# Ledger of designs, part 202: peptides against a protein of PDB entry 4N7V

Target 1, 222 residues: chain A of PDB entry 4N7V
Amino acid sequence: TLRSITSPLVAHRLKPIRQKTKKAVVSILDSEEVCVELVKEYASQEYVKEVLQISSDGNTITIYYPNGGRGFPLADRPPSPTDNISRYSFDNLPEKYWRKYQYASRFVQLVRSKSPKITYFTRYAKCILMENSPGADFEVWFYDGVKIHKTEDFIQVIEKTGKSYTLKSESEVNSLKEEIKMYMDHANEGHRICLALESIISEEERKTRSAPFFPIIIGRKP

## One batch from the design tools (peptide; made by RFdiffusion4, then SolubleMPNN)

Design b2_p29_8_s1 (from b2_p29_8, 14 letters changed)
Fold by OpenDDE base, seed 1:
Structure b2_p29_8_s1 (fold): chain B 222 residues (1-222), chain A 29 residues (1-29)
Amino acid sequence: as target 1 above (222 residues)
Amino acid sequence: MEEEEFEKEMEKEEEKERKKLEKRREAEE
């Protein structure tokens, strides 16, 4: 099943973006829908031959072939749906479209990993909890130039000198120089606070049932 | 087969996309 290789993508709260590759263009629209345009080159002109339009919650996929499959010239936005539109749910999407959906999902996840959900300014750093899930990325930009990037898989450290290294285990973290441990401790505290705030704000958002509370900024640079 | 080729191409472009997104984020902050 499609579900065995990916979950429904979630594009809520993401800013519009358009990324062109050689054979495809992937976009997050103002509507928070996600479009995958399949591109073909002919006579030095690029044409969109197929479009997958995925709902913001990832559960509905609309597929159409511009100009009856003849293609539509590539533009700054996806071509409008024409005739012969197919609409699928996530669980009934034909297998032939699974890889395209998977790519869209990966793209959205990447965007989410670079999209601030909570920005928290401490005395020493700008802390940023990202939108990706599970295990949201967390970045800490210390005002003195040190940077820490935490993901579900690793921790990247950039020292004042520009020296960069990646930690993939707790033992490596524990083996850090004392000076770096201080930064890590602060980063971890900032992370804890952001996660706590996320939980509290999400609960209030659920109760209020209004416009999204995120993204949110806590404090300001000293 | 076509879909697999598509995925391979997209995987190759992922790093470029990542760098682009990073630059965009940095510019927005």
Scores: peptide ipSAE 0.087, ipTM 0.727, DockQ to the pose 0.042
Fold by OpenDDE base, seed 4:
Structure b2_p29_8_s1 (fold): chain B 222 residues (1-222), chain A 29 residues (1-29)
Amino acid sequence: as target 1 above (222 residues)
Amino acid sequence: MEEEEFEKEMEKEEEKERKKLEKRREAEE
């Protein structure tokens, strides 16, 4: 099943973006829908031959072939749906489209990992909890130049000198120099606070019918 | 489009897109 290789993508709260590769263009629209345009080149002109338009919650996929399959010249936005439109649920998506959906999903997840959900300014750093899940990325940009990037899988440290290294176990974290441990302690505290705030804000958001509360900024740079 | 070609392209471009997104985020902050 498609579900065995990917989960439905979630594009809520993501800013519009359009990224082109050699064979495809992936876009997040103002509507928070995601489009994958499959591109072919003929006589030095790029044409969109197929489009997957995916709902913001990832559960609905609309597939169409511009100009009856002849293709539409690549432009600054996806071509509008024409005839020969197919609509699928996530669980009913034909296998031939799974890789294209997976591409969209991976792209969205990447964007989410770089999209602030909570920005928290401390005395020493700008802390950012990202939108990706599970295990949202957490970045700490210390005002003195140190950077810490926490993911579900690793912790990356960039020291003032520009020296960069990755920690993948608790043992490695425990073996850090005392100077770096101070930064790590601060990062962990900022992370804890952001997670706590996320929980509280999400609960209030659930109780209200207002616009999304996220992204949110707490404090200001000193 | 050839699915195998698309899949190969997907894997090759992932790191490039990561770097682009990082730079964009930094510029917007």
Scores: peptide ipSAE 0.087, ipTM 0.727, DockQ to the pose 0.043
Fold by OpenDDE base, seed 3:
Structure b2_p29_8_s1 (fold): chain B 222 residues (1-222), chain A 29 residues (1-29)
Amino acid sequence: as target 1 above (222 residues)
Amino acid sequence: MEEEEFEKEMEKEEEKERKKLEKRREAEE
């Protein structure tokens, strides 16, 4: 099943973006829908031959072929759906579209990993919890130049000198110099606080059923 | 064939997109 290789994408709260490649254009719209436009070149003109439009919650996929499959000239936005429109749920999406959906999902995850959900200023650093899930990226920018980037898979450290390295195990973390451990301790505390606040705020958001509370900024730069 | 080419191209562009997103975020902060 599609669900066995990817989860429904989540594009809520993401800013609009449009990225072009040779074969496709991927967009997050103002509506927070995601569009994949498949592009072909003919007589030095680019045409959109197929469009996958995915709902913001990833559960509905609308597929259409502009101009009856003849294609529509590539523009600054996806062409409007007019011809040969099919609508699928996530679980009923034909297998031939799974790879394109998976790409859209990966793109959205990338955008989410670079989209601040919580910005928290401490005495020593700017901490940022990102929108991606599970295991949101967490970045700490110390005012003295040290940077720490935590993901589900690794921790990247950039020292004052610009020296950069990646840690992938607890053993490597435990082998850090004492000075770096102090930065890591602060980063971990900031991370804990952001996760706690995310949980509390998300619960209030669920209860209130109002406009999104995120992104938020907590504290101020000293 | 076409799908495989699509996937390959998208994977190559991922790092480029990552850098663009990082720069955009830095400019907004």
Scores: peptide ipSAE 0.094, ipTM 0.726, DockQ to the pose 0.041
Fold by OpenDDE base, seed 2:
Formats: structure tokens, C-alpha cells, sequence
Structure b2_p29_8_s1 (fold): chain B 222 residues (1-222), chain A 29 residues (1-29)
């Protein structure tokens, strides 16, 4: 099943974006829906032959073929659905569309990994917890130029000199120079605080059923 | 956003899926 390969994409709170590749254009719309436009080139003109429009929660997929399947000239936005419209739930999506859905999902996940959920200013750094899940990316930009980027898979360090390296195991982290460990300790503390705040804020949202609190900024740059 | 890296990744993933589907077809024939 599709569910065994990927979860429904989540585009909530993401800003609109449009990215063109060789064979497709992927967009997040103002409505937070996600569109995949399949592009074909003919006589030096690009045409949209197929569109997958996915709901913001990833659970509904609308597929249509512009201009009766002849294609519509590529523009600055997806063409409106007019011809040969099909509507599917996530669990009922035909297998022939799974790769295209996965393409959209991976794009959304990438965007989420670069979208701030919590921004936290400390005495020494700007800390940012991103929207992606599970294992949200966490970035720390120290005011002196040091940068740390934590993901579920690795930790990247950029030193003041511009020297960059990636750590993929606890052993490598433990082998760091003491001066770098100080930055890592601060980054880890900032990360812990952001995760704690995320939990608290999410609980308050649940209790009040108010408008979303995210993204949120805590503190200010010194 | 690193567009070129994303494209390369998607192309690699697409190729992997195509190979998997081909292997399934060969097993059924």
C-alpha cells in the first residue's frame, strides 16, 4: 500500500513556493495545497500534460489532464482543472500515481526542514527548530560565526575559520575538541528548550482550540 | 533551496523504483 511507503504529506503553515524541474513543477499554493505539474516539451515550448493537486493534509488527491489531455502551456501557476478530473483518497490512490505523490511528499518534507517552527534567541546564538517530522531539523547560528545543524541522521559543524565537517555517530561527537564541545553543549541545551516549548505550546493549542500559535519567535537578537 | 540536488535525488529514486517494478514483472513472466 501507499501508506506502507509514505505517510500523507503535511503542508500546513508552509508558505507558497513554486519549483521547476526538468520533468515537473511542484508548487505549494496559497491554500496550502500541493500541485505536481507533469511537463512535456514540444517545439521548444513546455506543456503541462497532467496535474496532481493534493490537499494540505495529504489525504485527498485530485488528478486532471489539461486541455483534454493535449496539454496546457506552462505558466506561473497550475492550470485550472477542467477536463478528465478524478478524485481519490490517499488510501485509494492508484499505484500508477504513487511515485508522483512521493515526489510531492519529498518536496514538502524538504520545505518543512527549512521552515522555522520555533525561533529562539539566546545570549550566544539564534536557534531554529524546523517544521519537519519526525526528528525536526535544528539549526544554531552563533553570533561569532560558528554554525551547527542537527538532523535525525547527522550533525554538521561549521567553525569560525570556515572549516566544515559532519558527525554521524556518538563516538565522533565525543571526540570533538573541547572548544567545539562548548558550542555543542549550548546547541543541545537550546534544542532541549525548543522541544519543551513545542510541547507546551501544542498542548495550549489543544486546550484552547485557538488559531495556530506557530511559527513563534522567542526572545530577540542581542 | 538546493534545486539541483533535489532533482538528482528524485531521479535516483525514480530509477530505483523502475528497477523494482521491472524485477517484479520478470518474476511474474
Amino acid sequence: as target 1 above (222 residues)
Amino acid sequence: MEEEEFEKEMEKEEEKERKKLEKRREAEE
Scores: peptide ipSAE 0.030, ipTM 0.562, DockQ to the pose 0.177

Design b2_p29_8_s2 (from b2_p29_8, 15 letters changed)
Fold by OpenDDE base, seed 4:
Structure b2_p29_8_s2 (fold): chain B 222 residues (1-222), chain A 29 residues (1-29)
Amino acid sequence: as target 1 above (222 residues)
Amino acid sequence: SEEEEFEKEMEKEEEKEKKKLEEKKKKLE
């Protein structure tokens, strides 16, 4: 099943972006829908032959073939759906489109990992909780130049000197120099606060059912 | 096929996209 290789993508609250590759263009639209344009080159001109338009919640996929399948010249936005339109749910998506969906999903997840959900300014750092899930990325930019990047899989530390290393286990974290441990402790506290605030804000957002509360900025850079 | 070419390129593009998104993030700072 498609679910065995990816979950439905979630593009909510993401800013519009257009990323071109050699074979495809992936876009997040103002509507928070995601488009994958299959690109073919012919006579030094690029044409869009196929488009997957995926809903912001990832559950609906609209597939169409521009210009009756002849292709449409690549432009600054996806071509409008006009010809040979098919609509699928996530669970009913034909296997032939799974790889393209997976591409869109990975792209969205990557964008989410770089999209601030909560920005929290402490006395010592700018802390950022990202939109990706599960296990949202958390970045701490200390004003003195130290950086900590936490992911679900690892913690990356960049020291003032520019020395960078990755920690993948609790044992490695426990083996940190005392000076670095202080930064880690601050990062962990900032992370805890961001997660707590995310929970509280999300609950209030659910109750009000108004416009999204995120992204949010807490505090100000000193 | 176009599908095979698409699949082969996906792995290479993930690394490029990571780098580009990191650069964009620096502009938000």
Scores: peptide ipSAE 0.034, ipTM 0.655, DockQ to the pose 0.044
Fold by OpenDDE base, seed 3:
Parts: C-alpha cells; sequence; structure tokens
Structure b2_p29_8_s2 (fold): chain B 222 residues (1-222), chain A 29 residues (1-29)
C-alpha cells in the first residue's frame, strides 16, 4: 500500500515555494496545496504534461493532463485543471502515481524540517522547534556561537571552535565533556519547554478553531 | 518509460540535494 511507504503529506502552515528540477516542478501553493508538475521538453520548450495536485492534508490527490495530454508551456505556476480530471483519496491512489506522491511527501517533509513552528529565546540561546513530524527537528543557536541540532535520528553539535560532530546514541551523549553537557542540558530544557508549549497551544487552537496560532515566537533575544 | 525517466531524475536530484546538505555541513565545520 502507499501507506506502507509514506504517510499523507501535511503542508499546513508552510509558506509557498516552487522548486524546479529537470523532470518536475514541485510547489507549495498559497492554498497550502502541493503540486507536482511533470515536465517534458519539446522543441526547446518545457511543457507540463501531468499535474498531481495534493490537498494540504495529503488525503486528496487530483490528477489532470493539461491541454488533453499535449501539455501546457511551463509557467511560474501550475496550469489550471482541465477536462479529464481524476480525483483519488490517499488510500485509492493508483500505484503508478505512488513515486510522484512520495517525491512530494519528501519535499514537504524537508520543507517542514526547515520551517519554524516555535521560536523560543532563552537567556543563552535561540531555540527553534520545526514543523516536521514525528520527532520535529530542534535547533539551539547559542549566542556565544555553539549550535545544537537535534533530529529524530541524531544530535549534531557545533562547538565554539567550529568543531562539529554527530551523536547517535545515549552513550555518546553521556560521554560528552562537561562543558558541552552544559549546552546539551540547556538545549534539552529548551526542547522540553517547546514541546510542552506546542501541546498546550495546539489544544487551545483545536478548541477555538480560529486562524492558526503557529508559527509563534516566545521572548526576544537579550 | 516516461515514468522510469522521472524516477531516475528524482534519484539524481535527491543525490544532489544530499550532497549540497553535506557540503553545507562541511562549510559549517
Amino acid sequence: as target 1 above (222 residues)
Amino acid sequence: SEEEEFEKEMEKEEEKEKKKLEEKKKKLE
């Protein structure tokens, strides 16, 4: 199943972006929909032959073939849907489109990992919780130049000297020098606070059903 | 097929993006 290789993409709160490759253009629209335009070159002109338009929650995929499959010239935005539109749910998407959906999903996940959800300024650092899930990226930029980047898979440390290294296990974290442990402790505390605030704010957002509360900024640089 | 060509190009783009991310890491080192 498609679900066995990817989850429905989530493009909520993402800023519009358009990335062109040789064979495709992927876009996050102002509507927070995600479009994959399949590009073909003909007579030194690029044409969009196929478009996958994915809803912001990833659950609905609309597929259309511009100009009856002849393609429309590539422009600064996806072509509007034409005749012969197919609409699928995530679980009913034909297998021939899975790779294209997966590409869109990976792109969105990458954008999410670089999109601030919570920015929290402490006395010593700028902490940033990102939009990706599960296990959102968490960055700590200490004002003295130390950086800690936490992901689901690793922790990257950049010391004042510019020395960088990656930690992949708890044992490696526990073996850190005392000076670095102090930064890690502060990073972990900032992370805990951001996660707690995310939970509380998300719950209030659910209750009010108003405009999105995220992204938020807490405090200011001292 | 056009689909196979798409997949091959996406793999190349993923590799390029990975390399760019690795190069950015090295410049921060």
Scores: peptide ipSAE 0.034, ipTM 0.580, DockQ to the pose 0.049
Fold by OpenDDE base, seed 2:
Parts: sequence; structure tokens; C-alpha cells
Structure b2_p29_8_s2 (fold): chain B 222 residues (1-222), chain A 29 residues (1-29)
Amino acid sequence: as target 1 above (222 residues)
Amino acid sequence: SEEEEFEKEMEKEEEKEKKKLEEKKKKLE
């Protein structure tokens, strides 16, 4: 099943973006829907031959072929749906479209890993918890030039000198120099606070059924 | 087929897209 290789994409709270590749254009729209435009070149002109339009929650996929499959000239936005429209749920999507859906999902997940959910200013750093899940990326930009980037898989450190390295195990973290451990301790505290705030804010959103509170900024840069 | 060509090119372009999106991170903030 499609569910065995990917989860439904989640594009909520993402800013609009349009990214062109050789064979496709992927877009997040103002509606938070995701479009994959399949591009073909003919006579030095690019045409959109197929469009996958995916709902913001990833559960509905609308597929259409512009101009009855003749294609529509590539523009600054996806072409409007034509009369030949197919609509599928995530669990009923034909297998021939799974790779295209997976491409959209990976793109959205990458955008989420670069989209701030919580920005927290401490005395020493700007801390940012990202939108990706599970295991959201966490970045710490110290005002003195040190940077720490935490992901589910690794921790990247950039020192004041510009020296960069990646830690992939607890043993490597424990072997850090004492000076770097101080930055790591501060980063971990900032991370804990952001996760606690995320939980509290999400619970209040659930109770009030209000508009989303995210993204949020806490504190001020000194 | 065009679909098979698309699938092969998407795998190659995933790494390129990752780099491009990291460069554009400042525009997402």
C-alpha cells in the first residue's frame, strides 16, 4: 500500500513556494495545497502534461491532464483543472501515481524541516524548533557565531573558527571538549523549553478551537 | 516511457532540490 512507503503529507502553515526541476514543478499554494506539474519539452517550449493536486492534509489527490492531454504552456502557477479530472483518497490512489506523491511528500517534509514553528530568544542564542515531525529539527544560533543543528539522526556543530563536524552517537557527544559541552547544554535546555511550549500551546489550541497559534516567537534578541 | 523517465530523474534531482531548498531557507523565514 501507499501507506507502507509514506504517510499523508501535511502542508498546514507552510508558506507558498514554487520549485522547478527538469521534469516537474512542485508548488505549495496559498490554499496550502500541493501541486506536482509534470513537464515535457517540445520545440524549445515547456508544457504541463499532468497535474497532481494534493490537499493540505494529504488525504485527497486530484489528477488532471491539461487541454485533454495536449498540455498547457508552463507558467508561474499550475494550470486550472480541465473536464478530465480524477479524484482519489490517499488509500485509493493508483500505484502508477505513488512515486509522484512520494516526491511531493518528500518536498513538503523538507520545507517543514526549514520552517520555524517556535522561535525562542535566550540571553545567548536564537533557538528554532521546526515544523517537521516526528523528531522536529532544532537549530541554535549563538550570538557569538557558534551554531548547533539537531535532527533525529545527528547533531551538527559549527564552532567560532568555522570548524564543522557531525555527531551521530551519544559516545561522540560525551567526548566533546568542555567548551563545546557548555554550548550543547544550553542548546539542550532551549530544546526542552521549546518542546514544553509546543505541548502547552497545542493543548490550548485544542481547547479553544481557535485559529493556529503557530508560528510563534518568544523573547527578544538582546 | 515519460513516466519511467520521470521516476529516474526524480531520484537524481532529490539531492539537488535538498541543496536548493537549504539555500532558500532565508526566504522561508
Scores: peptide ipSAE 0.033, ipTM 0.641, DockQ to the pose 0.045
Fold by OpenDDE base, seed 5:
Structure b2_p29_8_s2 (fold): chain B 222 residues (1-222), chain A 29 residues (1-29)
Amino acid sequence: as target 1 above (222 residues)
Amino acid sequence: SEEEEFEKEMEKEEEKEKKKLEEKKKKLE
């Protein structure tokens, strides 16, 4: 099943973006829908041959073939759907489209990992909890130039000198120099606070059923 | 097949797109 290789993508609260590759253009629209445009080249002109338009919740996929499959010239936005469209639910998506959907999902997940959900300013750093899940990325930008980036898989440290290294185990974290441990401790505290705030805010958001509370900014840069 | 060609191209571009998305982070903030 498609679910065995990916979950429905979630593009809510993401800002519009358009990213071109050689074979495709992936976009998040103002509507928070996601479009994958499949690109072919003919006579030095790029054409959109196929479009997958995916709903913001990932559950509905609309597929169309611009200009009866002949293609439409690549532009700054996806071509408008034609009358020859197919609509699928996530669970009913034909297997031939699964890789394209997976590409869209990966793109959205990458965008989410770079999209602030909570920005928290401390005395020493700008802390950012990102939108990706599970295991949201957490970035700490210390005002003195140190940077810490936590992901589900690793912790990246960039020192004041620009020296960068990646930590993939607790043992490596424990082996850090004392001065770096201080930054890590601050980062971890900021992370804890952001996670706590996320939980509280999400619960209130659920109760009120109002407009999205996220993204949110806590505090101010000193 | 066209799908196989697409898959191969997307696999090659994935790491490249990760880098591009990092550069666009400020726009997403």
Scores: peptide ipSAE 0.034, ipTM 0.644, DockQ to the pose 0.045

Design b2_p29_8_s3 (from b2_p29_8, 14 letters changed)
Fold by OpenDDE base, seed 2:
Structure b2_p29_8_s3 (fold): chain B 222 residues (1-222), chain A 29 residues (1-29)
Amino acid sequence: as target 1 above (222 residues)
Amino acid sequence: SEEEEFEEEMKKEEEREKEKLEKELKELL
């Protein structure tokens, strides 16, 4: 099943973006829907031959073929749906479209990993918890030039000298120089605080049924 | 205002992150 290889994409709270490649254009729209435009070149002109429009929650996929399959000239936005529209749920999506859905999912996950959910200013650093899940990316930009980037898979450190390295195990973290451990301790504290705030804010959103509180900024740059 | 300057700085940072994302996406698609 499609569910065995990917989860439904989640594009909520993401800002509009349009990314062109050789074979496709992927967009997040103002509606928070995701569009994959399949591009074909003919006579030095690019045409959109197929469009997958995916709902913001990833559960509904609308597929259409512009100009009855003749294609529509590539523009600054996806062509509007016309005739011959098919609508599928995530669990009923034909296998021939799974790869295209995966492209959309990977794009959205990458955008989420670069989209701030919580920005927290400490005395020493700007801390950012990102939108991706599970295991959201966490970035710490120290005002003295040190940077720490935490993901589910690794921790990247950039020192004041510009020296960079990646840590992939607890043993490597424990072997750090004492000076770097101080930055890591501060980063871990900021991370804990952001996760606690995320939990509290999400619970208040649930109770009030209000508009989303995220993204949120806490504190100010000194 | 100080708030407006802060919001403008945050918008510029977001634009820079979008440019980085565009480079990374070329490897995926």
Scores: peptide ipSAE 0.019, ipTM 0.492, DockQ to the pose 0.033
Fold by OpenDDE base, seed 3:
Structure b2_p29_8_s3 (fold): chain B 222 residues (1-222), chain A 29 residues (1-29)
Amino acid sequence: as target 1 above (222 residues)
Amino acid sequence: SEEEEFEEEMKKEEEREKEKLEKELKELL
């Protein structure tokens, strides 16, 4: 099943973006929908032959073939849907479109991993919790030049000297020099606080059903 | 103002992040 290889993409709160590759253009729209435009070149002109429009919650996929499948010239935005539109739920998406959906999902996940959800300024660092899930990326930019980037899979450290390395296990983290452990401890505390605030703010957002509370900035650079 | 400087810094940071994302995406896809 599609669900066995990916979850429905989530594009909520993402800013509009358009990324062109050789074979496709992927966009997050102002509506927070995700569009994959399949591009083909003919006579030095690029044409959009197929469009997958995915809802912001990833559960609905609308597929259309611009200009009766002849294609529309590539523009600065996806072409409008034609009369021959197919609509699928995530679980009913034909297998032939799974790879394209996965492409959209990977793009959205990448964008989410670079999209601030919570920015928290401490005395020593700018901390950023990102939108991706599960295990949101967490970046700590120390004002003295040290950087720590935590993901679900690893921790990357960039020292003041510019020396960089990746930690993939708790044992490696525990083997860090004491000076680096101080930065890691601060990063972990900032992370804990951001996660706690995310939970509290999300709960209030659910209760009020108001406009999105995220992204949020806490404090300011000293 | 301090607020204007902050907004300008945030815009510059967002632009740098976008360029980085575009580069990373080009390598992944």
Scores: peptide ipSAE 0.018, ipTM 0.483, DockQ to the pose 0.032
Fold by OpenDDE base, seed 5:
Structure b2_p29_8_s3 (fold): chain B 222 residues (1-222), chain A 29 residues (1-29)
Amino acid sequence: as target 1 above (222 residues)
Amino acid sequence: SEEEEFEEEMKKEEEREKEKLEKELKELL
């Protein structure tokens, strides 16, 4: 099943973006829908032959073939749906479209990993918890130039000198110099606080059913 | 097999596109 290889994409709270590749253009629209335009080149002109329009919650996929499958010239936005439209739920998406959906999902997940959900200013750093899940990226920008980037898979450290290295195990973290451990400790505390705040805010958001509380900024830069 | 070679090429192309997308996204976001 599609669900066995990917979860429904979640594009809520993401800013509009349009990214062109050789074979496709992927967009997050103002509506927070995600469009994958399949591009084919003919006579040095790029044409959109197929469009997957995915709802912001990833559960509905609308597929259409611009200009009766002849293609529509590539423009600054996806072509409007034509009369030849198919609509599928995530669980009913034909297998032939799974790779295209996965492409959209990966793009959205990447955008989410760069989209601030919580920004927390401490005395020493700007901490940012990102929108991706599970295991949201966490960035710490120390005002003195040190940077720590935590992902589900690794921790990247950039020292004041510009020296960069990646830590992939707890043993590597434990082997850090004491001076770097201080930054790591601060980063971990900021991370803990952001996760706690995310939980509290998300629960209140659920209760109130109000407009999205995120993204949120906590504290001020000194 | 030819199918395995094709899948491996597709995987390499997908990884290259992913790396490119990650670089481009860092510039755009």
Scores: peptide ipSAE 0.022, ipTM 0.527, DockQ to the pose 0.043; fails the geometry check
Fold by OpenDDE base, seed 1:
Structure b2_p29_8_s3 (fold): chain B 222 residues (1-222), chain A 29 residues (1-29)
Amino acid sequence: as target 1 above (222 residues)
Amino acid sequence: SEEEEFEEEMKKEEEREKEKLEKELKELL
């Protein structure tokens, strides 16, 4: 099943972006829909031959072939769906499209890992919780030049000197110098607070049923 | 000021992260 290789992508709250490769263009639209345009070159011109348009919640996929499959010249946005349109649910998507959906999903997840959900200014640092899930990335930029980047898989530390290293186990974290542990302790506290705020804000969003509260900024720049 | 210098450095880092993202996305597809 498609679910065995990826979950439905989630593009909510993401800003529009368009990324081109040789064979495809992937976009997040103003509507928060995700488009994969399959590109072919002919006579030194690029044409869009196939488009997958995926809903913001990832559950609906609209597939169309511009100009009856003849293709449409590549532009600054996906071509409009006019004919040869098919609509699928995530669970009913034909296997032939799974790889393309997976590319869209990975793209969205990467964008999410770089998209601030909560920005929190402390006395010592700018803390940022990102949109990706599960295990959102968390970055801490200390005003003295130290940086800590936490992911589900690792912790990256950049010291004042510019020395950088990655921690991939609890034993490595426990072996840190005391001076670095102080930064880590502050980062962990900031992370805890951001996660707590995320929970509280999400609950209020559910209750109000209004426009999203995220992204949010807590505190002010130094 | 130290605060202004920090904000300038943060801006530079944000641009570096954007470039990194663009590179990673090109490699993904």
Scores: peptide ipSAE 0.019, ipTM 0.474, DockQ to the pose 0.035

